# Ledger of designs, part 142: peptides against a protein of PDB entry 6TME

Target 1, 324 residues: chain A of PDB entry 6TME
Amino acid sequence: NRLKRAYIALQAWKKAFYSDPFNTAANWVGPDVCSYKGVFCAPALDDPSVLVVAGIDLNHADIAGYLPPELGLLTDVALFHVNSNRFCGVIPKSLSKLTLMYEFDVSNNRFVGPFPTVALSWPSLKFLDIRYNDFEGKLPPEIFDKDLDAIFLNNNRFESTIPETIGKSTASVVTFAHNKFSGCIPKTIGQMKNLNEIVFIGNNLSGCLPNEIGSLNNVTVFDASSNGFVGSLPSTLSGLANVEQMDFSYNKFTGFVTDNICKLPKLSNFTFSYNFFNGEAQSCVPGSSQEKQFDDTSNCLQNRPNQKSAKECLPVVSRPVDCS
Target 2, 324 residues: chain A of PDB entry 6TME as posed
Amino acid sequence: NRLKRAYIALQAWKKAFYSDPFNTAANWVGPDVCSYKGVFCAPALDDPSVLVVAGIDLNHADIFGYLPPELGLLTDVALFHVNSNRFCGVIPKSLSKLTLMYEFDVSNNRFVGPFPTVALSWPSLKFLDIRYNDFEGKLPPEIFDKDLDAIFLNNNRFESTIPETIGKSTASVVTFAHNKFSGCIPKTIGQMKNLNEIVFIGNNLSGCLPNEIGSLNNVTVFDASSNGFVGSLPSTLSGLANVEQMDFSYNKFTGFVTDNICKLPKLSNFTFSYNFFNGEAQSCVPGSSQEKQFDDTSNCLQNRPNQKSAKECLPVVSRPVDCS

## One batch from the design tools (peptide; made by RFdiffusion4, then SolubleMPNN)

Design b2_p17_5_s1 (from b2_p17_5, 12 letters changed)
Fold by OpenDDE base, seed 4:
Structure b2_p17_5_s1 (fold): chain B 324 residues (1-324), chain A 17 residues (1-17)
Amino acid sequence: as target 1 above (324 residues)
Amino acid sequence: SLIDERLEQSYKNLYNS
């Protein structure tokens, strides 16, 4: 009996709770698991006459505990949302049995360890949110082989480089922000045909921006701020026909910020502050447009306020990085 | 943002199941 298995799983999970401040699991008593708070049942896909646990929503329950292996008995779960709790430990490998997993949200918890590779075993996964945890190590390249619509990795402890396989991703939203990713943005990034929003904020990324970024025709948000990028902005950025928000602040960029970038048709906010740009087109000057907002603070621009000193600028500006 | 939209869709999916 599938509901009996679910009962075993859910009771095991309840036992794995260290704290349930909102008494979310108070009604997790008895065999009627479909009445449990945060448990959603639906007819099974393989047999509509059978009721199964299809979803879990324990978002914002502030529950402290861990995910026990018995959760693998929830084989019919397609939606697993336990956002904003205090679950710790690792994601159980037993969850590989949840072959219908469609949306997996364990964000804002206290999970640790390497990337939960069990997520790679789910053939139908479309949404993966593991942000605001303590996952560490390298990002497996296979993550981008998945047909994911959204990938939220931000605010973890991931290290190493961003896999070249990123170009294979069909995700519309990808967040890398606030990790420890290093190296260059892969040139394959331009192959992300469905990308709308990508955020690299606050990593240890470096090198030149790949020209292929300009191929991201559907991108509306591109944030590469707070990294170690060098060189000039690629001229191909003029191809970002739909970009609305662009942030390159807090890097080590040099060169000239061109009209072709600042006049992007849908550009609403462009922040390139705290770099070493030594020139900007008139169209890039803050206040030059009523429709666009620019921030050129703390660069090496002449005749602009709040710029770096000559002493700070000269060593960098005089030795521009060749990205060719 | 698309992030917000995705979250909203997720909730809808949960409560419509």
Scores: peptide ipSAE 0.014, ipTM 0.580, DockQ to the pose 0.172
Fold by OpenDDE base, seed 1:
Structure b2_p17_5_s1 (fold): chain B 324 residues (1-324), chain A 17 residues (1-17)
Amino acid sequence: as target 1 above (324 residues)
Amino acid sequence: SLIDERLEQSYKNLYNS
């Protein structure tokens, strides 16, 4: 019965294919769905004597089509990987019936619409990858209430502010890159105790960086480049004991880049180019270290090459933003 | 891009953990 439902779902999906360049679904014929290319069966958790469709892997199949509602019949699926295709439309609400969903990867497709809130209905979801799509609108705050290991949101059309609930996230990797997020980074960010990598690159974020960033003791990658951040770098950044890659380039930062930041023990690359910094410690100067790489290009630094003109610097440097 | 490569590596790390 469960495999019969899966058959119905998979046949409906096959019919929803507009193009299958690699003939991935060529063998999707007959009731033996477990033999279908990209379909993986396993013993059911509630009855080991019954085989069920537990996983889908159609990664890199370049399939054009949409996800029909009949996919909701795949109630035993825990792994759904369909990245690097050309699926369009929305994620069906019927997928709420897939209560065992553990990993959901629909990245690098052509999905549209708001954030797929159906993902929030999956109690056991650990991995969510929806990057490189056309999802739009606000990010639901509830996404960070989920016990996710990774949240990939980059390269979409998301807008509005980053939810305050971000501090509740247990994810080690979170990407916001290349969206339309605006506003400040929430102060609650410092509560992300498991965070290793966070990427904000290429948004419309602004304001001062919260001091609470310095509480991210486990962060190894912090990229806030290509935004509208202002003010000085928080002194609390000296607390980033494990940061290896740090990028603040292409913002509107001012002030002095301190030794406490540039001498971070694990720091390998620190890019603070294309800002309005008017001073830097000797430890921040490119070439000052063999172990660390710095880029101070296009700031307002004295006696450094490739800096902004006084005409460009004076209006900004003379009116520093007080983040206190 | 560099970011894409980094993200890909993170993705791989997740599956290898």
Scores: peptide ipSAE 0.009, ipTM 0.517, DockQ to the pose 0.636
Fold by OpenDDE base, seed 3:
Structure b2_p17_5_s1 (fold): chain B 324 residues (1-324), chain A 17 residues (1-17)
Amino acid sequence: as target 1 above (324 residues)
Amino acid sequence: SLIDERLEQSYKNLYNS
């Protein structure tokens, strides 16, 4: 009996709660699991006459506890949303039995350990949100082999390089922000055919931006701020026909910010502050447009306010990195 | 942003399940 298995799982989970400040699980009593707060039942896909637990929503419950292995008994769950709690420990490997998993949101918790590779076992997964946790280690390349609509990895402790497989991703939104990723952005990034938003904020990425970024003609948000990127901005960025928000601030970029970038047709905000740019086109000057917002603060620009000193600029500007 | 939109859609999907 599927509901009996669910009962076992949910009772085990209740026992794994250290704190339930809103008494969310107060009604988690008895075999009628479909009446449990945050538990949603639906007809089974393989047998409409059978009712199964299809979804969990414990968002914003502030529950402290862990995920016990018995959760693997929730084999019919397709939607698992437990964000904004205080769950700790690791994602149990027993969740591999949840083969219908479609949306998995464990964001804003206290999970630790390596990337939860169990997520890779779910063939139908479309939404993965593990942001705002303490996941660590390298990102498995296989994550980008998944047919995900969105990949939220930000605010964790992930390290190492971004996998070359990123180009295989069909996701429209990918966030790497606020981790410890290092190395270069893979050239394969240009192959992300469905990409709309990508965020690299606050990592330890370095090297030159790959020219292939210019192939991301559907991207509306590109944020590479707060990294260690060097060299000039790729001329191919003129190909970002749909970019609206672009941020390269807080890097070590040099060279000239060109008209071809600042005049991008849908560009509304372009921040390139806190770099070592030594020139900018007139179209890039803050205040030059009512339709676009620019920030050129703290560069090496002549005749602009709030720039770096010559002492700070000269060592960097005089030795530009060749990205060719 | 699409980030927020996706989250909202996810919640809607859950509630409609």
Scores: peptide ipSAE 0.015, ipTM 0.566, DockQ to the pose 0.227
Fold by OpenDDE base, seed 5:
Structure b2_p17_5_s1 (fold): chain B 324 residues (1-324), chain A 17 residues (1-17)
Amino acid sequence: as target 1 above (324 residues)
Amino acid sequence: SLIDERLEQSYKNLYNS
C-alpha cells in the first residue's frame, strides 16, 4: 500500500522534527496522509485508481530537524518544497527511490556535506534549488547533463572550478553567487542555448572572460561582479542583443569600455565600477542616457570623478593582460 | 525576475497537483 508507506515516511519525519514553531505537523496524525498539512495527493501515474502522495510543501515553516532515510518511501513524490526551514544534516541517499522527482527545493536551510548527488539520479528533474545552505566541495559536472530549467547554487561553500559541461545545460537561470568557485569561466558557456540569467557574484573566479559569452543572445542578466577577472572586455559582448542587466564591478579589468557594449539595444543597467579601465566611450558615461544607468566609479579614467589614483592605476594599466 | 516567476509557477503546480 503506497499510502501506508507514505504514512511511515511522514511519521518518521515528524519524529525527526526538533522544533515546529507553527505547529505545521500538528495534524499529521492517523492514516489519512492526504489530509496532512503540506502534503498533496494525486492519482498515481501508473494506476489512476490509486491515490498517492505526489507533493510536499513545507515552505517557510521554520521547522528544525533533519531528513530521515524513511523519506525514501515517498516514491510517488514529484514536488518537494521545504525552503526556509532549519533542517540540518545531509540529503538522504534513500531519496534516489523518488524517481518521479520534478522540482526539488531545499533552499534556505542548514544542510551540509558535499553536493547532494542523489539529485543526479532523478531522470525527470527540472528544477533544483539548494541555495542558502552549507553544501561544500566540488560541483559535479553531471549536473549540467540534466535537462534542468533552473539551477540555484548560490550562497553555499562550493569550491574548485566551474565544470566545462556548463555548455550542455538547457537551464534558463543559473546562479553560482557567493561560493568559493575558482578558475576561469569555461569557453563552453556560449553553448548555453536557453540561458536568460546567470550570476557569478562573489566568487574567486579569475582569468579573461571568454569571447564565447557574446554568443548568449538570449541572456537578459549577466553578473560577474566581485571576482578576480582580468584583461579587456570581449568585443563579442556586442552580441548580447537582449541583455538588460550587466555587472562587471569589483574585478581587475583593464582597457577601454566601447560604444558597442554601452549601446546594446536592451541594456538598462551596466556597472563596471571598481576596476582598472583606462578609457570609456561617451555612451558609457553616467548620465549620458535617460534610458540606461552606468557606473564607472573607481577606475583609471581621465576627467571623471571618484577614480583611482595614478599610484594605484599605473602598476596595473601599464601591464595589461593579453587575452588573445 | 525569472527566478521569482519560476518559484511562483512551482507553487502553483504544487497546489494544483
Scores: peptide ipSAE 0.014, ipTM 0.545, DockQ to the pose 0.170

Design b2_p17_5_s2 (from b2_p17_5, 12 letters changed)
Fold by OpenDDE base, seed 1:
Structure b2_p17_5_s2 (fold): chain B 324 residues (1-324), chain A 17 residues (1-17)
Amino acid sequence: as target 1 above (324 residues)
Amino acid sequence: SLIDKRLEESKKKLLES
């Protein structure tokens, strides 16, 4: 009976394909759904004698189509990976019936609409990848209340501010890159106890960086490039004991880049180019270290190559933003 | 990729559980 429901769902999905260049669904015929390409069966958790559809993997199939509501009949699915296709439309609310959902990857598709709130209904969800789509609107604060290992949101059309609930996240990797987020980074960011990698690239974020960033002891990658951040770099960044990759390029930062930042013990790459910094410690100078790479291009530094003109610098440097 | 690795690991766990 459970496989019969799966059959109905999968046949409905096949009918929802506009194009299947690799003929992925060519063998999607007959009741033996466990033999379908990209369909994976396993013993049911509640009855090991019953075989159920536990996973979908259609990654890189270049399938054009949409997700029909009948997919809600796949109630035993824990893994749903359909990245790198051309699926369009919205994520069906009927997927709320997939209560075992553990990993959900719909990245690199053509999905539209607001954040798929159905993802918030899955109690066991650990992995959420919706990057490289056309999702829009605000990010629901509740996303960070979930016990997720990774949250990939980059390359969408999300806007508004980053929710303050971010501090509640247990995720090790979070990407906001290439959206339309605005406002400040919440001070609660320092409470992200498991954070290893966070990326803010290419948004409309602004204001001063919160001092609480320095509390991110486990962060290895911190990229805030291509935004509108202002002020000086927080002195508390000296607390980033494990940061390896740090990028603040293409912002409006001012002030002095200190030794305490450039001498971070695990730092391998620090890019602070295309800002309005008016000074840097010797340890920050490109070429000063063999194990560290720095880029100070296009700032307001004296006696350094490839800097902004005095005409460009003076209006900004003479009016520093006080972040205190 | 990281995603592929996670998928394989998760599949293995599901099959072994």
Scores: peptide ipSAE 0.024, ipTM 0.647, DockQ to the pose 0.101
Fold by OpenDDE base, seed 2:
Structure b2_p17_5_s2 (fold): chain B 324 residues (1-324), chain A 17 residues (1-17)
Amino acid sequence: as target 1 above (324 residues)
Amino acid sequence: SLIDKRLEESKKKLLES
């Protein structure tokens, strides 16, 4: 009996709670699991006459505990939302049995260990949110082979390079922010056909920006701030026809910020502060447009306020990195 | 869809950060 298996799983989970400040699981008593708070039943896909546990929603319950292996008995679950809790440990491998998984949200918890590779085993997964945890190690290249609408990885402990498979992603939103990623952005990034928003904030990324970024015609938000990028901005950035928010601040960029970038048709905010740019077009000057907002603070620009000293600029500007 | 709603909520948070 499917509901009996669900009962075993849910009771095991209740026993794995260290703290339930809102008494969310107070009514998790007896065989009628469909009456449990945060448990949602629906007719089974293979037999509409059979009721099964199809969804879990424990968002914002502030529950402390872990995910026990018995959760693998919830084989009919398609929606698993447990964000904003204090769950710790690792994601159980037994969840591979949840072959109907469609949405998996474990964001804002205390999960640790490597990337939960069990998520890669779910054939129908469309939504994956693992942000605001303590996941670490390398990002599996296979994550970008999944047909996901969004990939939220920000605020973890992921390290190593961004996989070249990123170009295969069909996601509209991808966040790498506030991890420990290093190396260059792969040139394959330009192949992301559905990308609207991508965020690299606060990593250890370096090297030159690939020219292929300019192929991201649908991108509206591009944030590469707070990294170690060097060289000039690619001239191909003039191809970002739909970009609205662009941030390159807090890097080591050099060279000239061109009209072709600052005059992008949909550009609303362009921040390139805290770099080593030694020139900018008039269209890039803050206050030059009523429709666009620019920030050129703390560069090596002449005749602009709040710039770096000659002493700070000279060692970097005199030895520009050649990205050709 | 529920996914669309989640996606929109996430986008909003990103824009506010």
Scores: peptide ipSAE 0.019, ipTM 0.592, DockQ to the pose 0.093
Fold by OpenDDE base, seed 5:
Order: structure tokens, then sequence, then C-alpha cells
Structure b2_p17_5_s2 (fold): chain B 324 residues (1-324), chain A 17 residues (1-17)
């Protein structure tokens, strides 16, 4: 039966634990898997008279180990939350059998290998959190074809470009931060109709910001700091009617920071420090507003404190990148 | 955490379905 399969899976997993400092699996004994700490049962969707393992919650257990292939026997699991552990290895392909997977959180572990493509096989997946691991390689474009509410990819070793399919994403939150992504932000980004928060911090992204960013009417957080972006800020950024937090710091931007950007109606924090901007509107000056916080440090601005030297500025400012 | 909150909400929905 289903609980017997679950028992086999959970016992195999317990055996795969190298360390369980909080003795989380201490009560993982006997056939009554529904009593196991961190294991949650519910009536099966296809037969409400049958009790099945529907969820796993081992968050913050600091367990060292790996995910054995026998976990594929947990075919009724819809919620899999095992963040803040020390699980290593790869996500087993046998998890493809978990066709009811709804939320998958393996964040803050020691997983390695390529993107866990098994996640793409789950038709009902809504939440994917694989951040703070050692996943590497290319991000499959198919990730954005899925109807996900949130996509957390930050703090991994992903490389290559961001897929053009990003525009198809229905996610409200997407994090790319602290990876090795390169290339330009796709112009299709403006098609992300449900986007609220997007973070690109600390990658190798470059080129001009696409004008289509200004179409992100629902975005409240836009952070593109610590990359290699060039050119001027798109004038279309004036369309970000709901942006509250905006960060372009630590790039190679040039040009003038306009009044239309700094006067965005919901803007609370705008950081454009450590670039090569050669001018800013009065509304962009730190201290000019009581409701908005600005940082213009380390640019090429005249009559402002803590700016780059003329020697540093001249070579860059005199050769602005044309993004038209 | 936000994740934990989401988990609890999802669990509730699952149990009520």
Amino acid sequence: as target 1 above (324 residues)
Amino acid sequence: SLIDKRLEESKKKLLES
C-alpha cells in the first residue's frame, strides 16, 4: 500500500542521514509513518478513505545526508520543504514520480550538479526554491513556461544567459542574485505581467537595460546592482508606477539620472551609487526628500561629495554607450 | 519565516481539500 511505500522511502532516507544533530528522525521507527516528525499525512486525492504522506517539513533540522532514489516512492507528496539542512548530492530523478508536487523547497543545502530538471516534470508545481546551494550550469528555458508563483535561484553557480522565455513567467518573485549569469536582460522581461520582485544582484550581466523594464507596472522591487550594465537608464523607467526599491549600484551606467525616475510615485529607496553618471536631477539628490532615500555616491557628478576623480570618469563619460 | 507561513497555508489547503 501507499504507506508501506512511504515507510520504505523514509527508512531509506533515514539511512542516508550522516548526521541528525537534533534527532529529528529519532522517532522514525515503525510502520506508522504519519507519526514521524516532519511527516504530514492527508487523505489521498483519488480516495479520501486512504491516508497518504502528503507533506515533508524538515526545515532547519541541520541534517547532513543525501536524497536517496527511494524518495520516489513518496508519490503522494505535494509539499517538500527541507531547507536549512546539509543535504548533498543531486536531486534524484526518481522524484519525477511525485506528480502532485506543489511546493519544492531545498534551499540552504549543499546540493550540486546541474539544474534539477526533475522539477520541470511536475505539472502542478507552484513554488520552487533552490537558492543557497551549489547548482551549476545553464538555466533551462522551460522553467519559465511553468505556472510558478515564485522562483528562487539565488546563491548558486548558474551560468550562461537568462532565457528569453522569462517573459512567459507568471511568477511574482524571481531571484537570480549571486550566480554567474551573463549577457543581457532579455527584452521579453516586460511581458512578466505578475512580477512584483526581481533581483539580479551580483552576476556578470552586461549591456544596456532593455526599455521594456518600464512595462513592469506591478514591480515593487527591482535590483540590478553589482553587474556590468552600461549606457543610460531607460527613459521608460518612468513607467514603474509601483516601484518602491530600486538599485542600480555597482555597474557602469552613464548619463543623466532624470527627474522622472526620481519622482516615481511609490519610490522609497533608489540607489545608483558606484556608476559613472555625470548628472542628476535635483529630485535625485540625497536629502532632497523626506520620504525617499537616494544614494549617488561614487559617480561622476559635479558638486557632490564622494565622487570619482576626473581621471576615473573622463575615459568612460566621454565614450558613452549608445543604447538606441 | 515567509516560507514556513506558505507551508502552513498549503498544508491547511491540502487538509481541507
Scores: peptide ipSAE 0.021, ipTM 0.643, DockQ to the pose 0.100
Fold by OpenDDE base, seed 3:
Structure b2_p17_5_s2 (fold): chain B 324 residues (1-324), chain A 17 residues (1-17)
Amino acid sequence: as target 1 above (324 residues)
Amino acid sequence: SLIDKRLEESKKKLLES
């Protein structure tokens, strides 16, 4: 009996709770698992006459505990949303049995260890949110081979480089923010055909921005702030026809911010503060447009307020990185 | 939030299937 298996799994999970401040699992008693708070049943795909546990929603329950291996018995679960809890440990390998997994959200927890590779085993996965945890190590290249709509990795402890396979991703939203990623952004980034939003904030990324960024025609949000990027902004950025929010602040960029970038047709906010830019077009000047907001603070611009001192600028501006 | 919206939409789809 599929519900019996679910009962075993859910009772094992309840036993794995160290704290349930909202008494979410208080009604997790008896065989009627479909009545459990946060448990959602639906007709089985293979037999509509049979009810199965199809979804878990324990979002914002502040539950402390871990995920026991018995959760692998929830073989019919397609939606697993347990964000904003205090679950710790690792994601059980037994979850590989949940072959219908469609949306997996374990964000804002206390999970540790390497990237949960079990997520790669789910053939139908469309949404992966593991942000705000303590996952560490390398990001598996295979993550971008999956047909995901969104990939949220931000606020973890991931290290190493961003895989070149990123270009294979069909995701519309990808977040790398607040990790420990290093190296250059792969040139393959321009191949992300469905990309709308990408965020690199607060990593250790470096090098020149690849010219291929300009091929991201559908991107509306591009944030590369708080990294170690160098060189000039690629001229190909003029190709970002749909970009609305762009942030390059807190890097080591040099050179001239051009009209072609600042006059992008959909651009509403462009922040390039806290760099070493030594010039900007008139169209980039804050206050020059009512429709666009610019921030050029703390650069090496002449005749602009709140710029870096000559002493700070000279060593960097005099030795620009050639990205060609 | 976006995730909550997606969850609700997904739930609706499951219940309607």
Scores: peptide ipSAE 0.024, ipTM 0.672, DockQ to the pose 0.105

